# Peptides against a protein of PDB entry 6B4J: the designs that were tried, part 164

Target 1, 315 residues: chain A of PDB entry 6B4J
Amino acid sequence: DITMQWYQQLQDASMQCVLTFEGLTNSKDSQAKKIKMDLQKAATIPVSQISTIAGSKLKEIFDKIHSLLSGKPVQSGGRSVSVTLNPQGLDFVQYKLAEKFVKQGEEEVASHHEAAFPIAVVASGIWELHPRVGDLILAHLHKKCPYSVPFYPTFKEGMALEDYQRMLGYQVKDSKVEQQDNFLKRMSGMIRLYAAIIQLRWPYGNRQEIHPHGLNHGWRWLAQILNMEPLSDVTATLLFDFLEVCGNALMKQYQVQFWKMLILIKEDYFPRIEAITSSGQMGSFIRLKQFLEKCLQHKDIPVPKGFLTSSFWRS

## One batch from the design tools (peptide; made by RFdiffusion4, then SolubleMPNN)

Design b1_p22_8_s3 (from b1_p22_8, 7 letters changed)
Fold by OpenDDE base, seed 1:
Structure b1_p22_8_s3 (fold): chain B 315 residues (1-315), chain A 22 residues (1-22)
Amino acid sequence: as target 1 above (315 residues)
Amino acid sequence: SELEEIRKWLKEHQLTPPAPAP
C-alpha cells in the first residue's frame, strides 16, 4: 500500500532525525544541557504565542522561527540563541518545532477550533521554506493521529492492549486509558490543524510556487477514508472535522468532482457508518449527516469560522 | 448505477485527484 509506505518513510525519517541529535539530548554536560533547553524554548515558545489577535504579531512570530531555522541568532528567554551553538542544533530545533505544531493541534485547536488557522498558516509558510520541518510535522501528526494518514491500526497477535491503545492514538497513563471524549477531542484538533495546513499559504511568501502539501492531499485523504471501512464514532467525528475546515476549499478547487464525492459520502458511506454506530454514539453521526445535508441542500460549504481574512493581515 | 460509476471513478482518482477546476 502506497499510503502505508509513505507513512513508514516519514516515521523512519523522524526516527533518523532523533538519532542524529541524540548526542545533544543525552548529553550530561552542563553547557550542552543549557544549549538544549535554550534551543527547545526558542523552537517552541514562538509557536505557543501564535494567536488570532493580529497579523503583524503573527508575522513577527514567523520571522523569528524562520530566522532560527536559517542559522540566525534569535532572542529567547533574554538570551541570544542560535542553532549554531551545537552541531546537532538544527536537527533538534526542526524536530521540536514540528512536534510543537502538532501539539498545538492536539491541545490548542482541540479546545479552540479557530486556532487552527493562525497555527496552520505559520506551519505552511515554514514548511515552504523548510521542507524537512514539514516532513517532521507529518511524522509527528501521523504518529499521534493515524487517522491523518489515514489508516486504522490493527491489533496484532501478542500485542499488549495498552500498546494497541497507544497505536490508536489513546493516551494510557498508569494503566488507565484516556476517556473517549478526550481522545476524540485531541484527534479532532489534529485533523482540523491538518485540514487548515493543506489549504493555507503564507501571504508574504512566493505564492506562485506550488503548495508543498496542498489540497491534493485533502482529496487523497477523503478518497482513502471513503475506501476504508469506518470506525465507530471516530470516522464520523473526524470526517466532520475535516469537511468543516477544508470542505469549502476543496469545493472551490475541484467543484463538480468534489460534489460527486459528497454525494458518495451521503448515499454510500453514511449507511456504512450508521451500521456500526451504537445508539450512544449517534451524536457524531448525526452532526456529520446534518452538516452534509445542509451543504448539499444549499450547494455550498461555508467558509470555516476563524478563517483568516484580509483584515487580519492588516492588523 | 450512477453511484457505482462514482465509486469506480473515485477508486481511479484516489491517489491522483482530478484536475483543478479552471
Scores: peptide ipSAE 0.326, ipTM 0.882, DockQ to the pose 0.892
Fold by OpenDDE base, seed 4:
Structure b1_p22_8_s3 (fold): chain B 315 residues (1-315), chain A 22 residues (1-22)
Amino acid sequence: as target 1 above (315 residues)
Amino acid sequence: SELEEIRKWLKEHQLTPPAPAP
């Protein structure tokens, strides 16, 4: 189908990117190793510094990332670093930057849901200026969280169980699969980050341009999820995460049409989730139920906690 | 039923979202 073709194209592009900078990553030369490490730090440290504290600091981080991607020298670890230090430097930095954004979804957003918004607005703004970074963000996201596509990986004949578990997004270390709660926590973080990216625009960019990956993809995600059979615990968890983060934006964008979708979720899809929900998974189910019921009752979806306001950008 | 109509509509609009509300 078209969704799986898109998924595969992004994965192929990501693989080609890795091949392009293989010379830099595999170099035994001491200078090349130094450049690699400096570029990796320059790409990743600014992303880790993203916080909910001040819009001015967020702008500084954005400007630093954009400068790096534009071939300008940036200060990192007390050194001047530029992608021009190596012919493969730009490809490497784009890949590592995209990887780091997704990792912040997996780790930071997973632990602090409000962190989705400042990370997402920087990612969106960088994506607008550097489309290749956006494609690589999607590639990394899709690989770690196939539910972000969305699709459910299937077991294939001859596949090892561990490989199947990894395809599903589980971490497998020393033949031990990740606990379900940790898995869902990481998936939640990535979905929340994605839901934030599709609705946020960098306020200092050209707002006349179309969002490179906007709310239309949020609609498509929901539609695709609703056309799939639910997965135990996963669907209830991630559907809640998605709707909590971008439900308000989708409501504003699509209005009556979105409410039709929400009714369909509550009246048609939710019973299908219930049918596959065990007693040990009732927490995620109940949370989704309460959210949907509240939204339908009030005819409103609240602005998510941590949403960036005008006051944030004045700080 | 209303739900069946919504299901059909959603399938038709899966890849092509409705126009944004004005």
Scores: peptide ipSAE 0.292, ipTM 0.873, DockQ to the pose 0.893; fails the geometry check
Fold by OpenDDE base, seed 5:
Structure b1_p22_8_s3 (fold): chain B 315 residues (1-315), chain A 22 residues (1-22)
Amino acid sequence: as target 1 above (315 residues)
Amino acid sequence: SELEEIRKWLKEHQLTPPAPAP
């Protein structure tokens, strides 16, 4: 399976990255520990500062992240920090930055769906300038949310239940699995972030270049989902999340061809989702159904709430 | 049927999306 090969390649690259900076991570040297912490903060704090408030602030954050990745010194925690402080500094920062972007999907976007857009536009812009960060974003995303690939992990013989649950994206702490609502909330956040990334371009970059991971991947994601058997509750939830965030963009990009896909979802895929939906899971199904019916009826998919406007960039 | 045609079309375009609309 080409999709699974791609998944595995990204995971392998991520693992190799971790091995590359293992010396920095595992160092007992006090200076190396200090550098590690400074680099970690420099990589992650700017991402946590991303907000929907002002485009100017977002630009400052972007410039800081880009400067750090470019080997320039940046101010972090009252100190000058540079990836040049350690030979493994760049790899470490790229990894931690990518991890943090995905974590913002998992946490911030999960709780505040509109936060997907400012995070995504920064991530997209950084990805354009730093392709390795993009690959690592995908690797982290795929690991935490296999549905972003998409694939549904299967239980293998001899696997512990907890390990299977983790493969599915559940958090398992003290032998307690995460509640389904919290799980879906986190998965939703990550899918929404991904759906935002694939459609957004950093406005201050070279827009003439092709998006490093654009709407063609959105099409591929949908096509792959539709060629899979639905998973109870998960498929309905994440399909809604994806379409709500990037459906308008896909509609504009692919027009009639995208509407064919929506018809297929409604007429062919919905009955398959319904057949596996329990009474307790009808909420997710109903949301998807209502959304799709509205879109097909109006022959329009609304611009998602929180989409960045020209006024945002002038603020 | 129209649905069968769409299904076939989607399989053909699973990995490679159609050209963007002009």
Scores: peptide ipSAE 0.308, ipTM 0.875, DockQ to the pose 0.884
Fold by OpenDDE base, seed 2:
Structure b1_p22_8_s3 (fold): chain B 315 residues (1-315), chain A 22 residues (1-22)
Amino acid sequence: as target 1 above (315 residues)
Amino acid sequence: SELEEIRKWLKEHQLTPPAPAP
């Protein structure tokens, strides 16, 4: 399976990255520990500062992240910080930056869906300039949300139940599994962030370049989902999240061919979702149904709430 | 059926999406 090979390659690359900067992370030297913490803050704080307030502020954040990744000194926590402070500094920063982008999907976007767009446009722009950051974003995303690949992890003989739950994307703390609502909320945030990344381009970059992970991956994701048996509650939830965020962009890109896909979802895939949906899970199913019915009736998919307009970039 | 044809088409175009609309 080409998709599973791609998944495994990204996980292997992520693992190799961790091994590469192990000298920095495991150092007992006080100066190395200080550098590690400074680099970690420099990589993650700018991402946390991303907001929907002003395009000018978003540009400042982007420029700071790009400067850091380019080996330039940046101000962080009142200190000058550079990846050149340690031989493993760049690899460490790329990994932590990518991890933080996915974490913002998991936390911020999960709670505030409109936050997907400013985070995604920065992530996309950084990915164009720093492909390794993009690969690491995918690796982190796929590990936390296997449904973003998409694939459904299977229980293997001899596997601990907790390990299987973690593979499915659940958090397990002190032998307590995460509640289903919290799990779906986190998965939704990550899928929404992904759906935003694949359609957005940094407006100050070279737009003539091909998107490093564009809408073709959105098509592929949908096609793969439709070729899989649905999972209870998960499929209906994430399919809605994905279509709400990138359905308009896919419609514009693929037009009649995308409408064929929507008809297939409504007429062929919906009965399969319904057949596995319990009475307590009808909420996600009904939400997806209503969305698709509205889109098909109006022959339009609305621009998602929070989509960045020209007025945002002038602010 | 039309749906069967669309399903077949989608399987064939899973990895390679159709050309973008002009």
Scores: peptide ipSAE 0.398, ipTM 0.893, DockQ to the pose 0.893

Design b1_p22_8_s4 (from b1_p22_8, 11 letters changed)
Fold by OpenDDE base, seed 1:
Structure b1_p22_8_s4 (fold): chain B 315 residues (1-315), chain A 22 residues (1-22)
Amino acid sequence: as target 1 above (315 residues)
Amino acid sequence: DELEKIREELEKNRLTPPPPAP
């Protein structure tokens, strides 16, 4: 399966990246520990500062991240920090930056869906300039949310239940599995972030270039989901999240072909979701139903709430 | 069947999306 090969290649690249900076991460030297902490803060703090407040502030954050990845010194925690402080500094920063973007999907976007757009436009712009960061974003995303690939992890003989639950994306702490609502909330945040990334371009970059991971991957994601048996509650939830965030963009990009896909979702795939939906899981199902019916009736998919406008970039 | 045609087109375009609409 080409999709699974792609998944494995990204995971392998991520693992290789971790191995390349192992010397920095495992060092007991006080100076190396200080450098590691400074680099980690420099990579992650700017991402946590992303907000919907002003386009000018977003540009400052982008420029800071780009400067750091370019080997330039940046101010972090009152100190000058550069990836040149350690031979493994760049690899470490790229990995931690990518991890932080996905974590913002998992945490911030999960709680505030509108946050997907400012985070995604920075991630997309950084990906355009630093392709390795993009690959690492995918690797982190795929590991935390296999549904972003998409694939459904399978239970293997001899596997511990907790390990299988973790593969499915659940958090397991002290032998307690995460509640389904919290799990779906985190998965939703990550899918929404992904759906935003594939449609957004950094406005101050070279827009004539092809998006490094564009809407063609949105089409691929939908096509792959439709070729899979639905999972109870999960498929209805994430399909809604995806379509709400990038459905308008896909409609504009593929027009008639996208409407054919949407009809197929409603007429062929949706009954398969219904067949596996229990009475306790009707919330996500009903929400997807209402969304699909509204879109088909109006022959339009609304621009998602929080979509960045020209006025945002002038602020 | 129109739905069958859509299914066939989707399978054909699963990995390679159609060109962007003009």
Scores: peptide ipSAE 0.084, ipTM 0.807, DockQ to the pose 0.844
Fold by OpenDDE base, seed 4:
Structure b1_p22_8_s4 (fold): chain B 315 residues (1-315), chain A 22 residues (1-22)
Amino acid sequence: as target 1 above (315 residues)
Amino acid sequence: DELEKIREELEKNRLTPPPPAP
């Protein structure tokens, strides 16, 4: 399976990255620990500062992240920080930056859906300039949300239940599995972030180049989902999240072909979701139903709330 | 069946998306 090979390749690359900077992360030296913390803050704080407030501020954040990844010194916590402070500094920063982008999907976007767009446009722009960061974003995303691949992890013989639950994307703390609503909220945030990344380009980059992970991957994701058996509550939730965020962009890109896919979702796949939906899970099902019906009736998918406009970039 | 035609087209394009519409 090409999809699973791709998944595994990204996970292997991520694992190799971790091994590469293990010396920095496991060092007992006080200076190395300080450098690690400074680099971690320099990588992650700018991402946490991403907001919907102003395009100018977003540009400053982008420039700071790009400068850091380019080996230039940046100001962080009142100190000058550079990846050159340690031979493993760049790998560490790339990994932590990618991890932080996905974490913003998991946390910030999960709580504030409109936050997907400013985070995604920065991530996309950084990915264009730093492909390794993009691969690591995918690796982190796929590990936390296998539905972003998409695939459904399988229980293997001898596997602990907790490990299987973690593979499915659940948080397990003190032998307690995360509640389904919290799980779905986090998965939704990550899917929404992904759906935003694949459609957005950094406006100050080289627009003549192809998007490093563009809308073609959105089509692929939908096609793969439709070729899989639906999961109770999960499929209805994430399919809605994906279509709400990138459906308009896919519609504009693929026109008639996209509408054919949407019809297939409504007429063929949606009944399969219905068949596995319990009375307690009707919320996600009804939301997807209403969305699909409205889109098909109006022959339009609305631009998602929080989509970045020209006015945002002038602010 | 129109739905079957759509399914077939989707399967053909699953790994290779169609070109962007003009």
Scores: peptide ipSAE 0.106, ipTM 0.814, DockQ to the pose 0.810
Fold by OpenDDE base, seed 5:
Structure b1_p22_8_s4 (fold): chain B 315 residues (1-315), chain A 22 residues (1-22)
Amino acid sequence: as target 1 above (315 residues)
Amino acid sequence: DELEKIREELEKNRLTPPPPAP
């Protein structure tokens, strides 16, 4: 399967990246440890500072991240930090930056859905300038949320149950699996972030260039989901999350073709979701139902709450 | 069947999205 080959290629690239900077991460040298910590902070703190407050602040954060990735010194924790401080510094920073973007989906977007847009526009802009960061974002995203590929991990003979649960995206701590609500919340955040990334372009970049991972991947995601058997609760939840965030953009991009897909979702795929939905999972199902019915009735998909406007960029 | 036609179109476009609408 082409999708699984793509998934595996990204995972292999991510693993190779980790091996490349292993010298930095496993060093017992005090200076190397200090450099590692400084680089980790320089890569991750700016991402944590992303907010919905002001476009000017978002630009400052973007410029700082881009400067760091470009080998320029940046101020972090009162110190000048550069990826040139260690031969593996760039690979390490790219990996940690990508990891942090996905973590913001998992944590911040999961709790505040509108946060997807400012995080996503920075991620998209950085991806445009630094393709390797984009590939690493996908690798981290796919590993934490296989539904973003999408695929459903299969239990293999001899696999521990906990390992299978982790492959499905669950957190397992002290032999306790994460509660379903918390799991779905995290998955929702990551899917919403992804749905935002594929539609957003950094406004201060070269807009004439093709989006490095654009709405065509949104179409592909939906097509792949529809080609799979639904998973109880998960499919209804994440399909809603995806369509709420990028449905308007897909509608504008593909128009009649997208509406045909939406009709297929409602008339063919949705009954299959219903058939596997238990009484305890009706919340996600009903939410998807109401969304699809409203969109089809009105022949419109609303712009998502938190979408960045021209007024945001003037602030 | 309109739905069957949509399914066929979707399958053709599964890996290669249709061109953006004008």
Scores: peptide ipSAE 0.140, ipTM 0.833, DockQ to the pose 0.814
Fold by OpenDDE base, seed 3:
Structure b1_p22_8_s4 (fold): chain B 315 residues (1-315), chain A 22 residues (1-22)
Amino acid sequence: as target 1 above (315 residues)
Amino acid sequence: DELEKIREELEKNRLTPPPPAP
């Protein structure tokens, strides 16, 4: 399968990246440890500072990340930090930066859905300038949320249940699996971030270029989901999250073709979701149902809450 | 039926998304 081949290629590239900077990460040298920590902070702190407050602040954060990836020195923790401080510094920073973007989906967006947009526009802009960061974002995203590919990991003979749970995206700590509500919350955050990335362009870049991972991937994601058997609670939850965030953009991009897809979801796919939905899981199903019914009735998909306006960029 | 046509079209467009609407 082409999708699974692509998934595996990204995972292999990510693993190879980890191997390339293993010398930096495993070093016992005090100076190397210091450099590693400085680079890690320089890569991750700016991402954690992304907020919905001001476009000017978002630009400063973007410029700082781009400068770091470009081999320029940046101020972090009161020190000048550069990827040139170690031969493996760039690979390490790219990996940690990508990991942090996905983590912000998993944590910040999961708790505050509107945070998807400022994080996503920075991620998209960085991806445009640094394609390897984009590939690593996908690799991290796919590993934490296989539903972003999408695929459903299968239990293999001889596999430990705990390992299978991790493959499904569950956190397992001290042999305790994450509660379903927390799991879905994290998956929702990552899907919402992804749905925002594929539609947003950094406004200060060369917008004449093709989006490195644009709305065509949104179409492919939906098409793949619809070709899969629904998973209890997961499919209804993530399909809603995806459509709430990027449905308006997909509607504008594909128009009649996208409406045909929504009709297919409502008339053909919904009964399949309903058939596997227990009474205790009806919340996600009902939410998706109400969303689709409203969209089909009004022949419109609303702009998502938190979408960045022109006034944001002037602040 | 119309749904069957939509399913067929979706399958054709699954790997190669349709062009953006004009």
Scores: peptide ipSAE 0.131, ipTM 0.827, DockQ to the pose 0.818

